Peptides against a protein of PDB entry 4PN1. Designs and how they scored, part 184

Target 1, 261 residues: chain A of PDB entry 4PN1
Amino acid sequence: KIEMNFLNKPIVPDTTKVISNFLTHYLITEPVEHVEIEAKLGTLIDLETQNRFEFPVMNETILNPEFNLRTRFESDMTASEHKYLNEFLNQAFRDSQKPGRLPFAYKHTKQVDLFYETEDNSRDKIRVSKNQSDNQVLACVKKRRVADLFLYCPNDAFDIRISISDELPVSMPSGNQQPSLTRLKDRVGYVHQEIKIDLTKTTQNDPVYDTTERHELEVEFGNIADLRDRAQKAKDGMEAPLFRRVQLFMDNVRILRREHS

## One batch from the design tools (peptide; made by RFdiffusion4, then SolubleMPNN)

Design b1_p26_4_s3 (from b1_p26_4, 15 letters changed)
Fold by OpenDDE base, seed 4:
Structure b1_p26_4_s3 (fold): chain B 261 residues (1-261), chain A 26 residues (1-26)
Amino acid sequence: as target 1 above (261 residues)
Amino acid sequence: NKLIEELLRDDSELSSEQTGIVQTSL
């Protein structure tokens, strides 16, 4: 018989523990009510050099949020990279439809996001999302970024930002208010085991700046209620369900990073 | 298959190198 280690028990990677603790904090300890938890592929840029941040590590590393590393995160990729990932996910979708697999679900959404200033002039804008075809309101939210966890990935094309956000539902802006910003989003979404993978092409028309196009890949926890239940169990001493869910999430993120590297 | 057709995004129009929106950590 072959054993997995000298205890013959699964071992939880330290990365999984750190992320699990991070999530538990914002799910249970200081709970965010309308929490969104997503990972974006992008680049940690050193503010001093304007190049990708360099750290003396050889693998995926969670950066300590207590340290100001003087970085910014750019959640973008080239159109060619985005196309490649789309083709990859399309193939993964097709393969998952085979007997004995858990199938992907797929959704294509074309939406317009309208941003409105708040009455209190807060930095957080109201976002009204509408379906581009019929102008049906999909959401009206005030999104607040609560926390970020950065993963420096020296062996991959992309670094990762895991973000905790509060998407507070709010009332529609007054009919006389004009949007300060309009964004067109073309999003293809893949869902597997309640993990959402979204490829988003964002087009922004700015009167001052030329039309800007962004290509984003995000991975999101699609079942927050289940994740919160798992986090509660972890706080109560049963960590395994949370660790498994975080491991699944991170494995999906790692697959996507590796295909682009 | 309509689904396969929807899966294919025509990303053939390479937009110019645009500076991504920098999100800073809180």
Scores: peptide ipSAE 0.020, ipTM 0.446, DockQ to the pose 0.030
Fold by OpenDDE base, seed 3:
Structure b1_p26_4_s3 (fold): chain B 261 residues (1-261), chain A 26 residues (1-26)
Amino acid sequence: as target 1 above (261 residues)
Amino acid sequence: NKLIEELLRDDSELSSEQTGIVQTSL
């Protein structure tokens, strides 16, 4: 008979605890009403060197937000990396349709995001999202970034930013307002066990800079109500359901950040 | 350019339109 350890009980990794506590804060302690929780793949850049940040650690490490490390996070990848990840996820989708597996769902969306300045000249713009094919309004929101948690991943192709955002539904801008910015988004979305994985190509025309393309991969919690319930249970002393859900999320992120062309 | 990268990271600071096609959609 084989046992897991000398107690023959499961142990929770410290990374899972730290992330779970971070999420619990913004789900329960200081609750964000219209919360979005996503992890983006990208690169931590050292502001002094303009190269990838180098920290004296050998594995996945959550950076302490109390320290100014003089870094920025670039949420982008090359077109070739993005293509590779798309092919990888397409194969994962196909394999999940086999008997005995839990299937992926797939959705392809093309949308136009129109950004409008607020009357108060606040930093937060109103985003109107429209379907690119029929111009139907999909959403009108004011998105506010609430908090970030950065993971430095020295052994992987990408570092990770976990973000807490508030997507406040707002009324449509007045008909006389012109958008300050327009963004085209081509998004392929994969959903497995209520975890969303989105590959997004964003095209943006800057009046000062040439047309720029961004290639992003994001992983999102698809069931916030369930996650909030799990976080509440964790506050009440039952942590296991939250830890299991965070572990699932992070395992998906870990798979994706290791894949590169 | 550092300024572009910073503007691109925050949806609130992002500048105007480009059409991107996501590769090999199922």
Scores: peptide ipSAE 0.010, ipTM 0.394, DockQ to the pose 0.018; fails the geometry check
Fold by OpenDDE base, seed 2:
Structure b1_p26_4_s3 (fold): chain B 261 residues (1-261), chain A 26 residues (1-26)
Amino acid sequence: as target 1 above (261 residues)
Amino acid sequence: NKLIEELLRDDSELSSEQTGIVQTSL
């Protein structure tokens, strides 16, 4: 018989604890009301070199936000990388339909996001999202990014940004306002065990700047109510449910960031 | 460009019936 360790009990990785504490802060301690929690694949860029950041570590490392590392995060990938990930997820979807597995759900969506300036000159823009096919309004929100946690992943194709955002529902802008920015989103979404994995092609039309295209992969917690319940239990001394959910999320992120063309 | 767009969104092998009512992140 083999045991897990000298205590013969599960041990929680430090990464799981750090992320769990980060999430608990914005779920429970200083709760964000309309919280969105997502991880994006991308690249930590050194502002001095304009190359991928190099830190003296050999594995996945959560960067301390108290240190100014003079980095930016680019949440983008090549079209070929994005295609490869789509093919990979399609295969994972097919494999999950087999007996004895939990199936993926799949959804393809095309939307347009219209951004409007606020009357108070706030930095937070109003976003109106519409379905591209019928122009039906899907949402009208102010999205505020509350916090970021960066993971440097020296052995993988991508680094990770975990973001906490607040999506506040707001009234539609007045009919006389013109959008300051338009984004077309073509998104394929996969859901497994209430974790959302989205591949998004974004085309941004700016009235002043040239059209830009971006290819993003994001992983999101699909059940915030459950996550909040788990975080509350963790604060009350029962950490295991939260750790299990964070571990599941991070394992999915780890799978995806290792895949490259 | 059209070919790349079609290749990036080739869901032809995915059944439309398996679309669960899961709202994607906006």
Scores: peptide ipSAE 0.013, ipTM 0.431, DockQ to the pose 0.026; fails the geometry check
Fold by OpenDDE base, seed 1:
Structure b1_p26_4_s3 (fold): chain B 261 residues (1-261), chain A 26 residues (1-26)
Amino acid sequence: as target 1 above (261 residues)
Amino acid sequence: NKLIEELLRDDSELSSEQTGIVQTSL
């Protein structure tokens, strides 16, 4: 019989602990009420060079937010990369329908996001999301980004941003308000074990600038209530359920990140 | 390229498959 180590116990990677602590802070310590937790694939850009940032590390590394590295995160990829990921996820979906596997769920959605200024001229805009086919209102929210955690991934095509956001439900803007911005979203969504994987094509029409297109991949925790329960248990000294859920999330992110390498 | 964009969103194979319960958030 082979043992996994000299204690014969699972070892939690340091990355899992750091991320778990980050999540616990915004789930329990300073709780965000309408929390969204997502990871986006993208690129850390050095503001001085406008190229991908180079940090003196050789593997996946969580960057310390206390250090100003003079970077920005670009949550975008090429159309070809996005297509490849779509094909990869389609195959993963098909394979998961086989006996003995846990199946993916799949959904294709097309929506329009209308952004409105708030009465208080706050930086946060009201987003009204509508279905493109029937113009049905799907959501009306004020989204605030609360925190970001960046992972530099020197061996992969993409870096990662984990974001904590507050999506506050709000009343519809007054009928006299015009949207300041309109975005079309074409999203294919995959769900496996309550982890959501979305491929989103966003088209933005600017009246002054040409139409801009963005291709994004995001991975989201689909069951926040369960995650919050796990985080509470972690605060109470039972960390294993949270660590397992964070590990699952990060392994899915790592799979997707590596397919472009 | 419009053709590449259409191919990017071609989910015709998945539309006929059993997908289970979809959890959606916007």
Scores: peptide ipSAE 0.015, ipTM 0.420, DockQ to the pose 0.025

Design b1_p26_4_s4 (from b1_p26_4, 13 letters changed)
Fold by OpenDDE base, seed 4:
Structure b1_p26_4_s4 (fold): chain B 261 residues (1-261), chain A 26 residues (1-26)
Amino acid sequence: as target 1 above (261 residues)
Amino acid sequence: SSLIDELLRTDDELKSEQTGIVQTSL
């Protein structure tokens, strides 16, 4: 017989604690009302070298947000990488339909995002999302990026940005306003245990430049109410439910960021 | 063929036409 450790009880990884604390801050301490919490796969670019960021660490590392590392995060990937991940998730979906497994749910959506300037010329634009097939309005929001947490992953294909955003519902722009930007989104979404995984192809037509395409993979907490409840319990001294949920989220992210053709 | 197979085929065809890249979706 073996034991887990000399205490024979589970130990929470430090990464789980750090992320849990980060989430708790924006869920409970300074709560964001209409919070969106997602992780994007991408690459940390060092602005000095214009190459992938290099840090003197050998494994997954949460970067300290208090330091300006002079980086940018590119959430784009190649079409080939995106295709590979799509095939990988399709196989995962099929396998999850087998008896004894928890099944994935799947949704394919095509939408157009229209961006409008605000009357007060604020930095935040109004985004109107419509279904491409019938032009039904899906959402009208002003999205504000509240905070980011970056994970440098030197051994994996991708680095990670975890983002806290506030998606404030707002009224539709006046009919006389023209959108400053239009984006087409083709999204395939996979949901497993209320963790949402989205593969999104974004097409942007620029009148001056050629059509640009972007390929993104996002992992999102699909049940914010439950997550907020878990965070509150953590603040009240019962941390285990939050840690379990964050661990699940991060394990899914870790699986995806390791996959490459 | 299963419903999934039909969806995959349709999506592959659509993506191929749009981008020239065959990519599956369920």
Scores: peptide ipSAE 0.020, ipTM 0.461, DockQ to the pose 0.021; fails the geometry check
Fold by OpenDDE base, seed 1:
Structure b1_p26_4_s4 (fold): chain B 261 residues (1-261), chain A 26 residues (1-26)
Amino acid sequence: as target 1 above (261 residues)
Amino acid sequence: SSLIDELLRTDDELKSEQTGIVQTSL
């Protein structure tokens, strides 16, 4: 018989604690009402070199937001990388349908996002999302990016941005308003244990420039109410449920960021 | 169609085969 350690108790990685604290802040301490919490795969770019940022660490590292590292995050990948991840997730889906496993759910959506200026000319635009096939309005929101947490992953194909956003439902723009930007989204979504994994191809038409495409992979907490409950329990001194959910989320992210063509 | 468009269609086919649910590709 072996034991886990000299206490024979689970040990929570520091990364899990840091992320848990970050989430607890925006779920409980300064709560975001219509919170969206997601991790995107991408690349930390050094603004000076325009190459991937190099930091003197050897493993997954949460960057301290108090330090200006002069970086930007590019939430994009090549079509080839996107294809590989799609095939990988399809295989994971198939394997999860076997007896004794928890199955993935799957959904394919095509939508158009129309962005409108606000009356106050704020930087936050109103986004109207419509189904591409029937033009049905799916949502009308003003999305505000509240906070980001960046993970530098020197051993993997991708770095990670964990984002806290506020998606405030708002009234539809006036019929006389023209959208300032239109984006087409083709998305396949995989859900496992209430964690959503989305592969999205975004097409943006510019009247002056050529059509641009982006390929994104995001991992999102699919049950915010449960997460908020866990965060509240953590504030009340019972941290284990939150740590377990964050660990699950991060393990899924870690699996995905290691996969590449 | 782009490679990604083909993959998305393949995903719909996969779902139909595995779950028995015919999703109409939008």
Scores: peptide ipSAE 0.018, ipTM 0.511, DockQ to the pose 0.021
Fold by OpenDDE base, seed 5:
Structure b1_p26_4_s4 (fold): chain B 261 residues (1-261), chain A 26 residues (1-26)
Amino acid sequence: as target 1 above (261 residues)
Amino acid sequence: SSLIDELLRTDDELKSEQTGIVQTSL
């Protein structure tokens, strides 16, 4: 007979607790109404060296947001890395269709994002998203970045940024307004157990933007209502459901960030 | 023309050819 530990009970990793608390804050304590919660794969860059930052830690580490570490997060990756992840996810999709597995869902979307300035000249732009093929409006939102949590992952190909955003639905801009920015997105989306994994190729012609093409991988909580319910339960003293959901999310992120070409 | 474009196309083609496995598409 083997037991899990001397209590013979599951134990929650500290990372799970920290992230769960972070999420609970913006789900329950100071609730964001139209919350989007996503993790992006990328690199923590030292602002001084412009190289990947090296922290004196040996494993996945959540950085304390109260400290200015003089870093930036680059959510871009190389085309080869993006290709590898695409192939990896395609295989994962195929394998999940086998009997005894929970299947992935898949969606390929070509989208155009049109950004409009607000009347108040706020930093938050209105984004109109349209399907490239038929110009159908998919969304019209004002997205506000609320908070970030950064994970330094010294043993993996990528670092992680978990972001809390408010995607406020807003009315369409007036017909006389011109977009200040147009962005083309080619996105393949994989959904497994309500966790969304998106590979996005973004093309942007902006004189301010250094690169015309970006390759991103993001992991998103696909069921915010469920997550909010779990967070509420956690606030009420029953943390296990939230921990399980966050653990699932993070395990998916961990799988992806370890993959490299 | 890019690597990702080729993969996306290939993936869609592969999925379309697979008749023996029920694939869930969004």
Scores: peptide ipSAE 0.018, ipTM 0.481, DockQ to the pose 0.022
Fold by OpenDDE base, seed 2:
Structure b1_p26_4_s4 (fold): chain B 261 residues (1-261), chain A 26 residues (1-26)
Amino acid sequence: as target 1 above (261 residues)
Amino acid sequence: SSLIDELLRTDDELKSEQTGIVQTSL
């Protein structure tokens, strides 16, 4: 018989604990009411070199936000990388339909996001999302970025930004207001065990600037209520359910960030 | 047509070819 370790008990990786604590803060301690929690694949750029950030670590590392590392995060990838991930996820989808597996769900959405300035001239904008085909309003929200946690991944194609956002439902802007920005989103979404994986092509038309296109991959917790319940249990001393969910989330992220053409 | 548009079309084809798939809401 073999044992897991000298205690013969499961052990939780430190990364899982750190992320779990980060999430618990914004789920329970200072709760964000309409919280969105997502991880985006991208690149940590060193502001001094304008190249990918280099840090003296050899594996996945959560960066301490208290330290100014003079970095920015670019949540973008090439069309080729995006294609590869799309093909990879399509295959994963197909494989998950086999007997004995839990199947992926799939959805393709095309929407337009219209951004409006707020009356108070706050930093936060109102986003009206509409279906591209019929112009039906899908959502009207004021989204604010609450916090970020960055993972430097020197061995993988991408670094990771985990973001906490607040998406507050708000009333539609007045009819006399013009959008300050318009974005087209073409999104292919996969869901497995309530973890959402989205491949999004975003097109932004600017009358002054050339059309910009961005290719993003994001991983999101699809069941916030369940996650909040798990976080509450963790705060009450029962950490295992939260750790398991965070581990699942991070394993999916780890799979994706390792895949590249 | 961009490469990504072609991929998305392929995904639509994938969706249409699969039976018994649960559509997700994102």
Scores: peptide ipSAE 0.017, ipTM 0.470, DockQ to the pose 0.024

Design b1_p26_5_s1 (from b1_p26_5, 13 letters changed)
Fold by OpenDDE base, seed 1:
Structure b1_p26_5_s1 (fold): chain B 261 residues (1-261), chain A 26 residues (1-26)
Amino acid sequence: as target 1 above (261 residues)
Amino acid sequence: MEEEEKKRKEMEKLLEKMLEEEKEKE
């Protein structure tokens, strides 16, 4: 007979605890009202070398936000990597439709985002999102990034940024105002156990700058109310539901960040 | 589908119990 360890009990990974505490802070302690919580695949760039960040660690490591490591995060990948991930997720989708599995949901969307400058804060822009097919307004919001948590992943193709954002609904800008930026988004979305995985191709048109293209992969908590409930239970001394949900989220992220062409 | 969700819930319940027991020991 074999046991898991000398206590014969599951052990919660330290990464799970750290992330859970981070989420609990912005869900419960200082609650963000219209919270979005997502992980993006990308690359931590050393500002001095302009290459991928090199830190003296050998595995997945959460960077301490209290230290200035002189890094920036690029939430981008190559077209070939993005294509590979799309094929990978399509296969995962197909496999999940088999008997005895929990199926993925799938959605393909195309939208245009128009960004407008604001008088109150030069850093915060109003985003008007429209459907590309019929130009129907889908949303008008100010998105504020509240906090970031960075994971350096030296053994994988990508590093990770977990972001807490506040999406505040706002009134439409004046009809005569021109957007400072436009983004065309071609998004393929997968949902499994209320975890959202989005592959997005973004074409950005700036009135002043050249057109840029970006390929992004995002993993998002699809049920914030449930997550907030789990975080509250954690504050009340029952941490397991939150830990399990965060572990599920991170396992999905870990699968994806290992895949590349 | 239902079986996988059941297994997940069972594992979550087990984890809850185990973590609660650990807190009682401290």
Scores: peptide ipSAE 0.007, ipTM 0.285, DockQ to the pose 0.017
Fold by OpenDDE base, seed 4:
Structure b1_p26_5_s1 (fold): chain B 261 residues (1-261), chain A 26 residues (1-26)
Amino acid sequence: as target 1 above (261 residues)
Amino acid sequence: MEEEEKKRKEMEKLLEKMLEEEKEKE
């Protein structure tokens, strides 16, 4: 008989605990009402060197948000990297359709995001999302970034930003308001076990700069209600369900951040 | 770029078809 360890019990990785606690805070302790929780692939850039951040660690490391590391996070990747990830996910999708597997769901969406300034001139903008084909309003939200957790991943193609956002549904801006920014989004979405993986190509026209294109990959918790329930249970002393869900999420992130062209 | 876009669109159509076929089996 083989045992897991000398206690013969599962052990939870420290990373899972830290992330779980982070999520619990914004799900339960100081609850964000319309919470969005996503991880983006990107690069931590050292503001002093303008190169990828260098930290004396050899593996995935959660950075302490209490320290000013003088870094920025760039969620953009090359078109080649984005294409590679798309092909990778396409293959994963195909493989998941086989008997005995849990299948991916797939969705391709093209939308226009219109950003409007708020009346109070707050930093938060109103985002109106419309379908590109028929201009149907898909969403009108005021999105506020609440918190970020950064993972430095020296051995992988990408670093990770886990973000907590509040996406408050709001009324449509008045007809006299002009959008301050317009973005075209071409999104390919994959859903597996209620974890959403999105490849997004964003095109933005800047009046000063030429049209910029961004390529992003994000991983999102697709069932916030379930996650909140798990977080509540964790706060009440039953942590296992939350840990399992966070572990699943992070394993998907870990798979993706290792892939590059 | 045009060829890449074409390939992408073809792949997307294939994936959508596969998804639809799976839904029909359920």
Scores: peptide ipSAE 0.019, ipTM 0.379, DockQ to the pose 0.012
Fold by OpenDDE base, seed 2:
Structure b1_p26_5_s1 (fold): chain B 261 residues (1-261), chain A 26 residues (1-26)
Amino acid sequence: as target 1 above (261 residues)
Amino acid sequence: MEEEEKKRKEMEKLLEKMLEEEKEKE
């Protein structure tokens, strides 16, 4: 007979605990009302070297936010990498449609985001999202970045930024106001077990800056209410449901960041 | 020490600028 360990009980990885605690803080302790929680694939850049960050660790490591490591995060990848991930996800989608599997959902969207300055000159801009096909308003929000958690992944193609944002619904800007920034988004979305995986091609037109293109992959918690309930249970002493959901999320992220073109 | 402190301050300023730029891109 084989046991899991000398206690014969499941052990939760420390990474899962740290992330769970991070999420619990902004879900329960100091709750963000309109919370968005996503992980972006990208690269931690060392500001001193302008190369990928090098830290004396050999595996996935959550960076301590209390320390300024003099890094920036670039949430971009090459077109080739993005295409490869798209093909990979397409195959995963097909495989998930087979009997005995939980299927992916698929959605392709094209939208334009218009950013407007606020009257109070606050740092946060108002984002108006419209459908490119019919110019229908999809959303009008003020998105505030609340917190970030960075994972250095030396063995993988990408590092990870987990971000907590507040997407506050706001009224439409006045008709006389011009956008300070426009962003075209071509997004392919996959959903599996309420985890959203988005591949986004973004074209940004800034009157001050040159046009920029980005290729991004995002993994998002698709059911915040469920996640909040799990976090509350964790605060009440039952951590297992939260740990399981965080583990699922992170496993999906890990799969994606390990894929190479 | 002064040179290291100067470099640190310059790097901090650069970091702040980059963080601001990233926030503007989001």
Scores: peptide ipSAE 0.000, ipTM 0.216, DockQ to the pose 0.045; fails the geometry check
Fold by OpenDDE base, seed 5:
Parts: sequence; structure tokens; C-alpha cells
Structure b1_p26_5_s1 (fold): chain B 261 residues (1-261), chain A 26 residues (1-26)
Amino acid sequence: as target 1 above (261 residues)
Amino acid sequence: MEEEEKKRKEMEKLLEKMLEEEKEKE
């Protein structure tokens, strides 16, 4: 007979607990109404060296937000890395369609994001997203970044930023307003067990600078209502459902950040 | 086993085609 440990009970990784508490704060304690919770792959950059940050740890580490480490996060990767991840996810998609597996869903979207200044000159811009093919409005939101949690991952190709955002639905800008910024997004989306994985190529035209292209991978909680319910239960003393969901999310993130061309 | 493997291969090909078509159409 084999047991998991001397208590024969599952043990929750400390990372899962820390992230769960972080999420619970913005789901329950100070609830964000239209919350988006995503992890982006990228690189923690040391502002002094402009190289990848070197923290004196040997494994995945959540950085304490109370300390200024003089870092910035670059949510970008090379085209080759992005292509590799796309191929990797395509294979994972195919494999998941086999009998006995839970299938991925797949969606490819091409959209244009138009950013507008707000009337109150707030820092937050209104984003209008349109389908590139027919110009159908997909969304009109004011996105506010609420909080970030950074994971330094010295053994992996990427570091991680977990972000809490408030995506407030707003009315369309007046017809006389011109966008301050336009971005083209080519997004390949994968969904597995309500976890969304998006590969996005973003093209931005700058009138002064040449067209810039960014390659991003994000992992998002696809069922916020369920997550909020789990967080509430956790606050009420039943933590297991939340921990399981966060563990699933983080395992997917961990798989992706380890892949490199 | 042979028939199941054949069906699996056919399904894999179909999925590859679908993925390629989605990339080409958009």
C-alpha cells in the first residue's frame, strides 16, 4: 500500500497558497467587479543592468510586492519562441482530442484595438476592440490594472506576471474622437478546463518609429464566477477547491514557461 | 486495434487540416 505522506493527505505547495491569498483579496476582500486574472510569460529585467534580473534563489519564487527590487517586466518573447509555443500548443490540442482526454477548444481571432483618451484625462484609456474582417465591435472597455504578482523563474525560459485587472464595460467613444493608438492583434486561443491560453502577435504602427511587433503568451482564468465562489469558500475556511483551481492554473503556466525553442 | 489506430490517425489528420485552415482563413 502506498500513501502520499505520513498523513496520507495532499499537501498544497506554498506558491499555491500565496497566489490563492492574492487572488482572494481581489475576488472577495476588495472585490474587483469586472476582474480579469491572467499570467503573462516574459522577463523580469533589472533596471540597473537592463538584463534579466538575478535573484539569489534557485527555483520559482514569488517576489514580495512590498519590496522595490528595481525591476520591470517585459511581456514579450522572440518570434521563434512564440512559434515554438504555438506548435507545442497545437500538438497538445491534437493530443487532447484523443479518447480518454479532456479536449482543448481552439479559436483564432484577428482584431484591431483602438485606444481612446478619456474625457477626464484619466490614465486609463478606453479600448474598443473590433474584428478585422467585418469591423464588428467585440468589446468596449476601460481597463484598469489593479495589482501584479511577479514570479521569478530562474530555471525556465520565462518569468511570470500574474495581473489583476478591472475591465469595466463602457460606452463607445463619441464619433468625433480619434484613437490615440491602434493595435492589430492576431490571437490564437486555446481553452482547456476553462483555462484560457492565448498566443498573441501585436502589431503597432508608430508614426515616428517603424512598425513594432510583440509576441505574447497569456494564461487566464476562464471562469471568474467559479473562481470567486472558490475564493469565498476559502475565506469561509474551505480552501481545497481554490487551491485545486490555482494549482491547475499554475501547472499550465509552468508547462508553458519551460518550453523553448 | 488496427481500426482504432486508423480512426485515430484520420482524426489527427482532420485536426491538422482544421488548424491549418483556421490559420489561413483569418
Scores: peptide ipSAE 0.016, ipTM 0.426, DockQ to the pose 0.009

